Peptides against a protein of PDB entry 5HDT. Designs and how they scored, part 122

Target 1, 163 residues: chain A of PDB entry 5HDT
Amino acid sequence: MVVKTFMDMDQDSEEEKELYLNLALHLASDFFLKHPDKDVRLLVACCLADIFRIYAPEAPYTSPDKLKDIFMFITRQLKGLEDTKSPQFNRYFYLLENIAWVKSYNICFELEDSNEIFTQLYRTLFSVINNGHNQKVHMHMVDLMSSIICEGDTVSQELLDTV
Target 2, 163 residues: chain A of PDB entry 5HDT as posed
Amino acid sequence: MVVKTFMDMDQDSEEEKELYLNLALHLASDFFLKHPDKDVRLLVACCLADIFRIYAPEAPHTSPDKLKDIFMFITRQLKGLEDTKSPQFNRYFYLLENIAWVKSYNICFELEDSNEIFTQLYRTLFSVINNGHNQKVHMHMVDLMSSIICEGDTVSQELLDTV

## One batch from the design tools (peptide; made by RFdiffusion4, then SolubleMPNN)

Design b2_p24_5_s2 (from b2_p24_5, 11 letters changed)
Fold by OpenDDE base, seed 2:
Structure b2_p24_5_s2 (fold): chain B 163 residues (1-163), chain A 24 residues (1-24)
Amino acid sequence: as target 1 above (163 residues)
Amino acid sequence: SKLKEEILELLSKSTPKPAQPRAF
């Protein structure tokens, strides 16, 4: 129910946003973030991306530690972009497209560990980029990384070395 | 798993994206 609900919800659904806030919070629990099934984790990541989309420019998660966990989790799921022949590739693409379009990682600028998050993101993206990716995938990856660099007040040397 | 199947069923439907969503 939760997955479908967030996918179908738009940014103007104020009543629904309030109603499903608790579900959004529960989805960020360790039960889901550390779920042993890879496909479940991918679906959770897509839902989390949709949650950020729906609540933008506000985030329903207030804990810095929880936000870090979420974005580190999403970053780990992006590793699945490497295999363009995977039956789940379209969902990985959806995840990438969403977070690039919504600029969800910009939330991380307010976190103390922002550079760690961005570094892991960049390393992950560069590790999975290959010639099998079409122009749309490349565009979203570039848009995502460029946006973070442009919006960032400070960029660690480690991040610069990653880029 | 049961949970996997349930989530997959829910995600089987993709919804159109807004023309220009609010961004962070």
Scores: peptide ipSAE 0.130, ipTM 0.659, DockQ to the pose 0.082
Fold by OpenDDE base, seed 5:
Structure b2_p24_5_s2 (fold): chain B 163 residues (1-163), chain A 24 residues (1-24)
Amino acid sequence: as target 1 above (163 residues)
Amino acid sequence: SKLKEEILELLSKSTPKPAQPRAF
């Protein structure tokens, strides 16, 4: 199988985006989202984050169910931020920095279960945040959470209670 | 293991992010 490097693609490379769309869709399959290897799942999450970056402001995944699965999946990977001494921490940082910068979770505003996704994100971030994190990690976490509150038309009481 | 290698290769060839990316 041909594996294209998504990270080196820019947002204006239309020919490459079209050429590798099927590969991007394949990475969101249950085979990868439910892969038994934790390190593989982290790498998949990073690839998915880059795919959203490349295709912004249009998501290549159009199914609401698939989008929910992807963002719940990414949220679960963020639990790895809890251990700052992990050899994989830099990849968890990359994931956090990317999704905060690209505002990929803004796609979730169009989903019926957006409040569930945001609540799980907030709970996850608050569960892993600690004094061992540097300022950049804290800033990305705050930026991600603040953007959702500021851009959302409505915020559930459950989400407000989490904050 | 093979899958890890393929995905790592995908990530290792990354270029610097644009200064001002399009966002959602």
Scores: peptide ipSAE 0.128, ipTM 0.671, DockQ to the pose 0.074; fails the geometry check
Fold by OpenDDE base, seed 1:
Structure b2_p24_5_s2 (fold): chain B 163 residues (1-163), chain A 24 residues (1-24)
Amino acid sequence: as target 1 above (163 residues)
Amino acid sequence: SKLKEEILELLSKSTPKPAQPRAF
């Protein structure tokens, strides 16, 4: 079996998904989520997004607290979308495209603090949206936000104030 | 750094994306 990277793995690689479970769990550790290097954190976020993609519809993370940490972490990385001229912009775009496409934030509906997570996501996206973003970026942002609103039966006042 | 290089290796290759993924 050829060893694949997360980005190169597809959703049907069942044997490989099982083999890389430990790595997936390790990437969600505080060592990576709180790493001092901004570029490292971005790369970790992209890997985590790919992990959700690969393991969908079942994430390998079972702890609600850990899931919250992960999505709050990913949300913080999305702030990097603000600078379209950054050398890292393509990776920020990849992150956005992935999480919108896979609807990974839908996992958060099962969490007690879902409204907090969604509120932070919306605040972050609205803070970075600008006219420098092309149509594809806008499309992914709209897809991400509208999907969550449409699938949420009840929305907190805090979230309503954010939107 | 070595850590960046190791993480980049996890993202170095990609397969063509399908029309739609299995989603959450």
Scores: peptide ipSAE 0.126, ipTM 0.644, DockQ to the pose 0.083
Fold by OpenDDE base, seed 4:
Structure b2_p24_5_s2 (fold): chain B 163 residues (1-163), chain A 24 residues (1-24)
Amino acid sequence: as target 1 above (163 residues)
Amino acid sequence: SKLKEEILELLSKSTPKPAQPRAF
């Protein structure tokens, strides 16, 4: 029920957001973030992306450490974008589209380790981007990266070197 | 796993909403 619930939920569904808050928090547990099945992790990432979408502009995760874990986790899942022929590619696309559209990584600006997160994101995206990706994928990747640069007050030299 | 299959089933029945979300 979780995946369907979050995917179908509207940002204005306040009662539903409150109802499933604990479930959203549970999805960020180590059990899911460190789940041994890569497909499960992908699905979890999609759910987390939906959670950020639903609760925007207020993320239900308030712990900086947890937020870091989540975004590092999501970043790792984006590695799956490399194989455009994968049966799971559409879900990776969904993940990419969502986080780019919602600008979820903007939450990371409040984190002490934001530069680390952004650097890993850029490294990951640059490592997976290829000619097999269509224009929409490229657009979302660019949107995701450019949003961070444009909305960030400061960009570390390390991040600049990565770009 | 059972969890994987359940989640997959749920995803197969779900359609992403096209509405522009509020952004962070």
Scores: peptide ipSAE 0.114, ipTM 0.635, DockQ to the pose 0.073

Design b2_p24_5_s3 (from b2_p24_5, 11 letters changed)
Fold by OpenDDE base, seed 5:
Structure b2_p24_5_s3 (fold): chain B 163 residues (1-163), chain A 24 residues (1-24)
Amino acid sequence: as target 1 above (163 residues)
Amino acid sequence: SSLKQKILELLSKSKPKPAQPKAF
């Protein structure tokens, strides 16, 4: 059996979703989230974003702690958007585009540490945004930040201070 | 090969492409 990439999987492919569930769960392990190779971590982040895309609206991760780890991990990878001349910039863009379109961070509203996750996301995005980014990058950053504000019932003072 | 190695091989073959998926 040939191992397929998550990027090529459809959201309605139930047989494939079941087949690769164990792989999806294993990708969220500390081995991958704390991998020493920066390029591997970026690919892991993209794969995790694809997993959320494939399984939407039902994520395969149910542990609040694991979900927090994943989204904090993804947030850290977004720092790579700062260097628009990086050979990996297109993968960072893909990560941003994916999480914005899928609205993956909406899962975090159910977590006790949602404010921490959102605050860290905003701080990261504001730290990396620059004039070298094209309109699409700016659009996805704004879409991601505005969707969280609009969907949230309340906005913490810490988050307001960040904006 | 181990499951970890299989995942790494899978990741190495990943290529960026846009998608319009269902959202959360």
Scores: peptide ipSAE 0.103, ipTM 0.619, DockQ to the pose 0.072
Fold by OpenDDE base, seed 1:
Structure b2_p24_5_s3 (fold): chain B 163 residues (1-163), chain A 24 residues (1-24)
Amino acid sequence: as target 1 above (163 residues)
Amino acid sequence: SSLKQKILELLSKSKPKPAQPKAF
């Protein structure tokens, strides 16, 4: 078996997904989610996004609390999209593109605290969106937010207050 | 950091495929 990273793994490779299950679980630990290095946290977020892509439509994380922690963590990393001149911007773009493309946040509809997660996501995106972003960035942000609104059964007052 | 370098090396060894993923 060829050693592959999460970035180049295929969704249909069941044997490889089973092999890397433990690694996927470890990447969601507090050690990584609360790592003091900002660049490390960004890399972890990208790995988590790739994990969701690979395991779609089923995430390897079964704990609702852990899933909440992960998406709150990813949301915090999206703040880095604000500075388009940052050396890390392309990696932030990758994160945004991936989660929008895969619709990873749709997993949150199964969580009790979904409204809290979506509220924080919207607040974050609206805080960083600016005219310096190209059309693709705008498109991914809009796609991410609109899909959640359209697929949600109800919109909380708190979420409406963030719009 | 050493951890940063290890993660970066892991990510750099592969490239995302252009195929559309199965969405959630």
Scores: peptide ipSAE 0.145, ipTM 0.708, DockQ to the pose 0.073
Fold by OpenDDE base, seed 2:
Structure b2_p24_5_s3 (fold): chain B 163 residues (1-163), chain A 24 residues (1-24)
Amino acid sequence: as target 1 above (163 residues)
Amino acid sequence: SSLKQKILELLSKSKPKPAQPKAF
């Protein structure tokens, strides 16, 4: 059996989705989310973004708490976008691109803690945006932020204050 | 780490993402 990466998986490959469901769940474990190596965490975040892409529009994670942990985790990784000269910048960009493209954070609207997640996301993005970023980075940041605003029926005052 | 290397190896085998994925 050929082992495929999440990046290679098609959203319509049901057999593969089932096969790697357990792996997807394991990647969201505290072991990975709290891994001491920042590069590992970044890679995990990228994998999680791919998982959301693969399973869209249905996330394989059913626990609201776990979803919160994941998105908060991903949000923290986005801080790495600040340093455009970092050798890992392309992976941070990849992460941003994926979550923006798939609108992964829209999952959070169903969570009780959605406001916290979105607030942290916006704070993070605004903290890292700088003149060193190219147009694509800016575009994906804007796309991500705008999608959340447009999708939400209501935006909390706290989120508005963050913007 | 060994884990890092394994993940990197997996990522290196990745194909381009689809043009328009399903979105949430």
Scores: peptide ipSAE 0.093, ipTM 0.604, DockQ to the pose 0.074
Fold by OpenDDE base, seed 4:
Parts: C-alpha cells; sequence; structure tokens
Structure b2_p24_5_s3 (fold): chain B 163 residues (1-163), chain A 24 residues (1-24)
C-alpha cells in the first residue's frame, strides 16, 4: 500500500506532501533501513526514491547523518541490478531510473561525507554493469554518474581518480 | 583508467534522455 501511494503521487500535490511527511520520516528509520528481508529493503529503497522525487527540490530529511544513511542504503540496493534475470529486476530498474531522473544524489553535495557516498555509488554501478543490461539501464547509469561529475564543484580530485 | 575516463567512454555511447521533472 505504501509503495503504491508514493508511486502515484506527483510533485505538485502539496496537500498530500504534508499529509505523508510523517510516513516519509518513518520509512527512513533504522527499522526499515536494516530490515532483514531483502525484498522489504528493495521496496523501502523505491519508496525513499519516490519520496525524494515528490519533494524535489527539497528533501524532507534534515539530518546529515540520516541522509548519509539513506543514500548509503540506496547504494547497497543497486547491487541487485547485477542479475538481469531476477524477478525483482524491474524494481531495481525503477530505483535506478528514479534516482537518475530526479538527481537525488545531488542532495549529498551538502554533506561532509559526500565523497564517500559518491565513491561507493560509482564502485557499485561499475561492479554491476554487464552485457545483459539493455540500453536504458546503461543510459540511466551514465546519467546518474555524469550529473554528479558535471554539477559538483565540491567533488575532489581523489574521487575522480578512484575506480 | 580513472573514473572520469570511464564515464566519458560511456557517455560517448549514450543517447540523450527525455525531459526530466523537477530535480535536485
Amino acid sequence: as target 1 above (163 residues)
Amino acid sequence: SSLKQKILELLSKSKPKPAQPKAF
């Protein structure tokens, strides 16, 4: 139910944004980010991606530590893109498409540990890329990486030399 | 090769994306 609610919400639904703010905050709790079920974690990641999409260009999360946890969590879920034959692949694709489209990781430029987050993201993406991926997957991966490189004046040279 | 070079190589093979919504 929660997944469908956020998926169907658009960026101009101000009343709905206010109504579901508490739910958005709750989904970022350790209970969900550290949930033992892999499928639950994927659904949580998709919901978080939708939350960023809905609230763009403002994030409902104000804590730098919480934002770091969320993006590190999302990054870990992207490992699921490796298996193109998985029944859950379409949800992993949705996650990738969403975060690339909305440029959600640009929020991380405001974080002290932005370089750590971006490094883990790039390593993850390059580790999962394979010949089984179609052009759309490749396109979204490129969009995500290029957006961060082009828009980030704070990206260190060390990061650019990594991986 | 550096990450930058890898990204550039991938970009050379990629097509432009469609219009995007409000973004960060």
Scores: peptide ipSAE 0.126, ipTM 0.528, DockQ to the pose 0.163

Design b2_p24_5_s4 (from b2_p24_5, 12 letters changed)
Fold by OpenDDE base, seed 4:
Structure b2_p24_5_s4 (fold): chain B 163 residues (1-163), chain A 24 residues (1-24)
Amino acid sequence: as target 1 above (163 residues)
Amino acid sequence: DELKKLILELLSKSTPKPAQPKAF
């Protein structure tokens, strides 16, 4: 019910956003972020991406530490993009498309550890990209990385070295 | 397993995304 609800929810439905706020907060718990099942973690990541989409431009998570955990978690899931033949590839693609489309990682600019988050994101994307990826995958990866560069006032040397 | 099933069922019901979303 939760994933479907978030996928179908409109960004302008304030009543629904308030109703599901507690659910959104629970999905970011360590229970889900550290779940032992890889498929569960992927689904959780997709739900979290949808949550950011629905609540944009306001994040329902106020804790900097929690936000860091979430985005580091999402970044780790993007490693699944490497295998284009995986039955779960379309869900990994959905995750990538969503976070690029909504510019979810822009939330991280307010975090002290933003540089670490962005560096890990770039490293992950560069590590998974391969010739099996179609144009749409490439496009969303570029969109995601470029949005971060364009929105940032300053880019750390470490991030530049990663690019 | 039940949670996985539930999440999978939810994800299977994808709706078209708006052309221009609100963004961060």
Scores: peptide ipSAE 0.104, ipTM 0.625, DockQ to the pose 0.074
Fold by OpenDDE base, seed 2:
Structure b2_p24_5_s4 (fold): chain B 163 residues (1-163), chain A 24 residues (1-24)
Amino acid sequence: as target 1 above (163 residues)
Amino acid sequence: DELKKLILELLSKSTPKPAQPKAF
């Protein structure tokens, strides 16, 4: 039996979405979000990003608190982008690329804590961006940040101060 | 516990594969 991964799943496959719903929900549990292994957390973040991709535009996570936890978790993983020579850099890049393409953080606009999430995201990205990053990394970082600004009707002063 | 184990196994086998998804 070939192990099917989230990244290979089609957005239009309803059967697969239903089959893996419980798996998707479980990946957002504290067990994974707070897993002590850094590599596991990175992989979990990638899977969560894939889950958002698969279920777009309707994420399987309905709890505002859980969504906040997830996006804060993903944001924390993006710190790994700082080390471009890391063996895991490609996964960090994949994470960035995925969330930028899917515009996953747009889900957060409906959350009460959206400003906190966006602020943390921007702070993280600004803290890790450096001259060692290639053009694609810079592009995805800019795309992600710009998309949030463009999508939001209002931008908090705190977020503006972060930029 | 079995589900957790399965997830960890799946995670260990995953490789980044860019795709152009529908966006939020």
Scores: peptide ipSAE 0.096, ipTM 0.602, DockQ to the pose 0.072; fails the geometry check
Fold by OpenDDE base, seed 5:
Structure b2_p24_5_s4 (fold): chain B 163 residues (1-163), chain A 24 residues (1-24)
Amino acid sequence: as target 1 above (163 residues)
Amino acid sequence: DELKKLILELLSKSTPKPAQPKAF
């Protein structure tokens, strides 16, 4: 029996989504989100991004607290974009590209702590952006930040002060 | 540990994403 990857799954395959739902839920456990190995955490973040892609427009995680933990976790992983010469940079880029393209952070608009999540995201992106990044990295960063501003009816003053 | 191995295996393969995925 060949193990299928989340990356290969089709958004319209209901049978596959049901089959791997339990695995997706376990991936969001503290065991993985707080894993001591930074490379494992990066892989977990990429997998979570793929899970959101597969299940869009319906998130498989329904707990507001768990969703907050996941997006704060993903935000922390984006710090790895700072070092463009890192052997893991392509995976950090994949993470950024995925969450920007799927607009995964739009899920956070339904959360009470959305402003905190968005503020941390913006602070993180502004802290890592540098001249070593190519045009695609800059584009995805801008797309991610602008989509949140455009989608939200209002933005907090704290978020405005961050930009 | 076994679950960790499974997750790593699920992430080991790299395939192109759909050109126009559904979005939130």
Scores: peptide ipSAE 0.126, ipTM 0.660, DockQ to the pose 0.073
Fold by OpenDDE base, seed 1:
Structure b2_p24_5_s4 (fold): chain B 163 residues (1-163), chain A 24 residues (1-24)
Amino acid sequence: as target 1 above (163 residues)
Amino acid sequence: DELKKLILELLSKSTPKPAQPKAF
């Protein structure tokens, strides 16, 4: 049996999704989310994004607190988009592209702290966006932010102040 | 440490898949 990585897994492979469920759960532990190595954290974020992609529209994480931790963690990793000349930029781009494409942050609407998560996301994206980014990066950032605004029935004043 | 190694190994071997994903 060829061990498939999360990036290579298909959304329709139910047997494989069940097999790697425990691994997905472990990846969301503090051990990985608070890992001291920046490159490891980036890899973890990409893996988490792939997990959301694979399990969409149902995330394998059921704890609201854990989901908050994960999305706050992913948000922090997006700061790496600032340096377009970084050797790791392509992975940061992959992370952005993935979460925008899958609309992973939409699951946060079900969380009590959704406004906090979205506020931090917007602050992060606005802090890193610059003229050095190509059209694709801009497009994914806009898609991600616009989808959240359009999906939400109400926008908090705090979020409006962030925009 | 072993789990970390496994995850890193899995991630290092993976290539982005262009297939259209289901969305949330």
Scores: peptide ipSAE 0.121, ipTM 0.665, DockQ to the pose 0.073

Design b2_p24_6_s1 (from b2_p24_6, 8 letters changed)
Fold by OpenDDE base, seed 3:
Structure b2_p24_6_s1 (fold): chain B 163 residues (1-163), chain A 24 residues (1-24)
Amino acid sequence: as target 1 above (163 residues)
Amino acid sequence: MKGPVLISKEEWEKRRKEHLELLS
């Protein structure tokens, strides 16, 4: 499975990073981002999260438009956090934990549409947060949002309205 | 200059194992 390939990879695996770079780029294609199977999209999101981790501090995606598409895609997948009883919840949790820990969304500060991305992220997080989430999930959500607020020089009014 | 943080191999190995346990 592709998700396992990147999940097993670490940042200092230079030979593997070079070997799988083309695969990383391919995973960001519309074929995967618009895949009709939501479980596949979740796995793709997890792979992308790992790609940001592996290739830190710089993502292998050079196109700002592609980066926007990726983060908007990941944000959409985070909606799956709402159902804590879902069989896929643990993978959604992994996605959240990874994104929060790696601070991958910080790349978005260099994008023209950063406010749109962050706004959608906050809206999504607040839409899915519920009392069924344990402390770890809540902590990751708070960490993710706080890191963006702290690192951001400017925040749109729309983003402020969601907080 | 904004970007993902560097994570040690040891830290990631720990997280990977935890994730695999959740999926098992």
Scores: peptide ipSAE 0.365, ipTM 0.860, DockQ to the pose 0.767
Fold by OpenDDE base, seed 2:
Structure b2_p24_6_s1 (fold): chain B 163 residues (1-163), chain A 24 residues (1-24)
Amino acid sequence: as target 1 above (163 residues)
Amino acid sequence: MKGPVLISKEEWEKRRKEHLELLS
């Protein structure tokens, strides 16, 4: 229900955005980010991806530490892309597609630990990418990585070594 | 703050339909 609510919401839905703002904030709590159920974490990640989309250009999360936690969390969920035969693969695909289109990770450029976040993202993507992925998956992965490289002022040596 | 991309209502509507189909 919550996933569909945010998925169906657009950026111009001001009344709904205000109505669900507290829910958006609550979804970033440790309760959800550290939830023991893998499927729940995936759903949370998808919701968070939509939250970044809906509240663009400004995320509702004001804490840099919280933003870091969220993106590290989303990055960890992307590991699920490795199994193309998983029943949850389509939802992992949605997560990837969303963050690639929306360029949500660009928020991280304002964070002190942006290099750590981007490094982990690239490591994760390269760890899961394989020939079994269709062209769309590859395209979104490339678009995501290229966007970060192109829009970043500087790229750490560690990130360059990963690429 | 360097935020995410703004997506028009029309563009999102198009993609939302595709997403729903994918997740179904």
Scores: peptide ipSAE 0.346, ipTM 0.855, DockQ to the pose 0.732; fails the geometry check
Fold by OpenDDE base, seed 1:
Structure b2_p24_6_s1 (fold): chain B 163 residues (1-163), chain A 24 residues (1-24)
Amino acid sequence: as target 1 above (163 residues)
Amino acid sequence: MKGPVLISKEEWEKRRKEHLELLS
């Protein structure tokens, strides 16, 4: 399984990283980002999160437009955090945990449309936060949002209004 | 400004273990 392959890979596996580079690029294609199955899209998001982890500090995606598409895609998947009773909640939690720990969204600071990406991220997180989430989930959400705010050079008025 | 962080294999394994324990 592709998900397990990237999940178990570490940043020091240089030969393995090179071997799966083309697969990493393929996973960011419209075929996967626009896959009709919601569960497949979640798995793709988790893989992409792991790819950012594995290839840190440099993402293998060189196109700014592609990077924007990826992070907007990941942001949309985070909506699944709302239902804590979902059978897939553990995977949504995995996605949140990864992006919070790795700080993968920090790649977006180099993008022209960073404010749009962060605005959508904050709106999504605020929409799914509820009292049913445990302390770890809350911690990751706060850590993710705080890190971006503190490390950002400029914030649009729209983002300020969202926060 | 900080970018994506580097995580050692040991730290990653530790975090995964904690994650699995939390969800068990």
Scores: peptide ipSAE 0.352, ipTM 0.858, DockQ to the pose 0.678
Fold by OpenDDE base, seed 4:
Structure b2_p24_6_s1 (fold): chain B 163 residues (1-163), chain A 24 residues (1-24)
Amino acid sequence: as target 1 above (163 residues)
Amino acid sequence: MKGPVLISKEEWEKRRKEHLELLS
């Protein structure tokens, strides 16, 4: 229910955005980010991706530390893209497409640990790329990485060395 | 703080359709 609710919501749904704001905040709690079930964490990641989409241009999360936790969490979930034959691959694909289209990671530019977040993202993406991925998957991966490079005001040498 | 890109309802529906077609 929760996954579908946020997936079907658009950015102009002001009344719905207000209604589900507390749920959005709750989904970013440690309970969900550290949930022991891998499939639950994937669903949480998809919801969080949609939350960044519908509440754009401003995320509902006010804490820089919380934002870091969320994006490190999402990055960890992207490891699931490696197995193209997984029953959950479609949801991993959705996660990738969403964050690539919305450019959600751009929120991280103002964070103190932005370079760490981007470095981990790049390393994760490179680690999961394989011949089983279709051209759309590859395109979204490239688009995501290119967007961060192009829109970043400052890119550390560490990040450049990772690429 | 930099934010995500705004996406119109029409554009989002188009992308969702493309996503579903790819997964079908």
Scores: peptide ipSAE 0.359, ipTM 0.860, DockQ to the pose 0.613

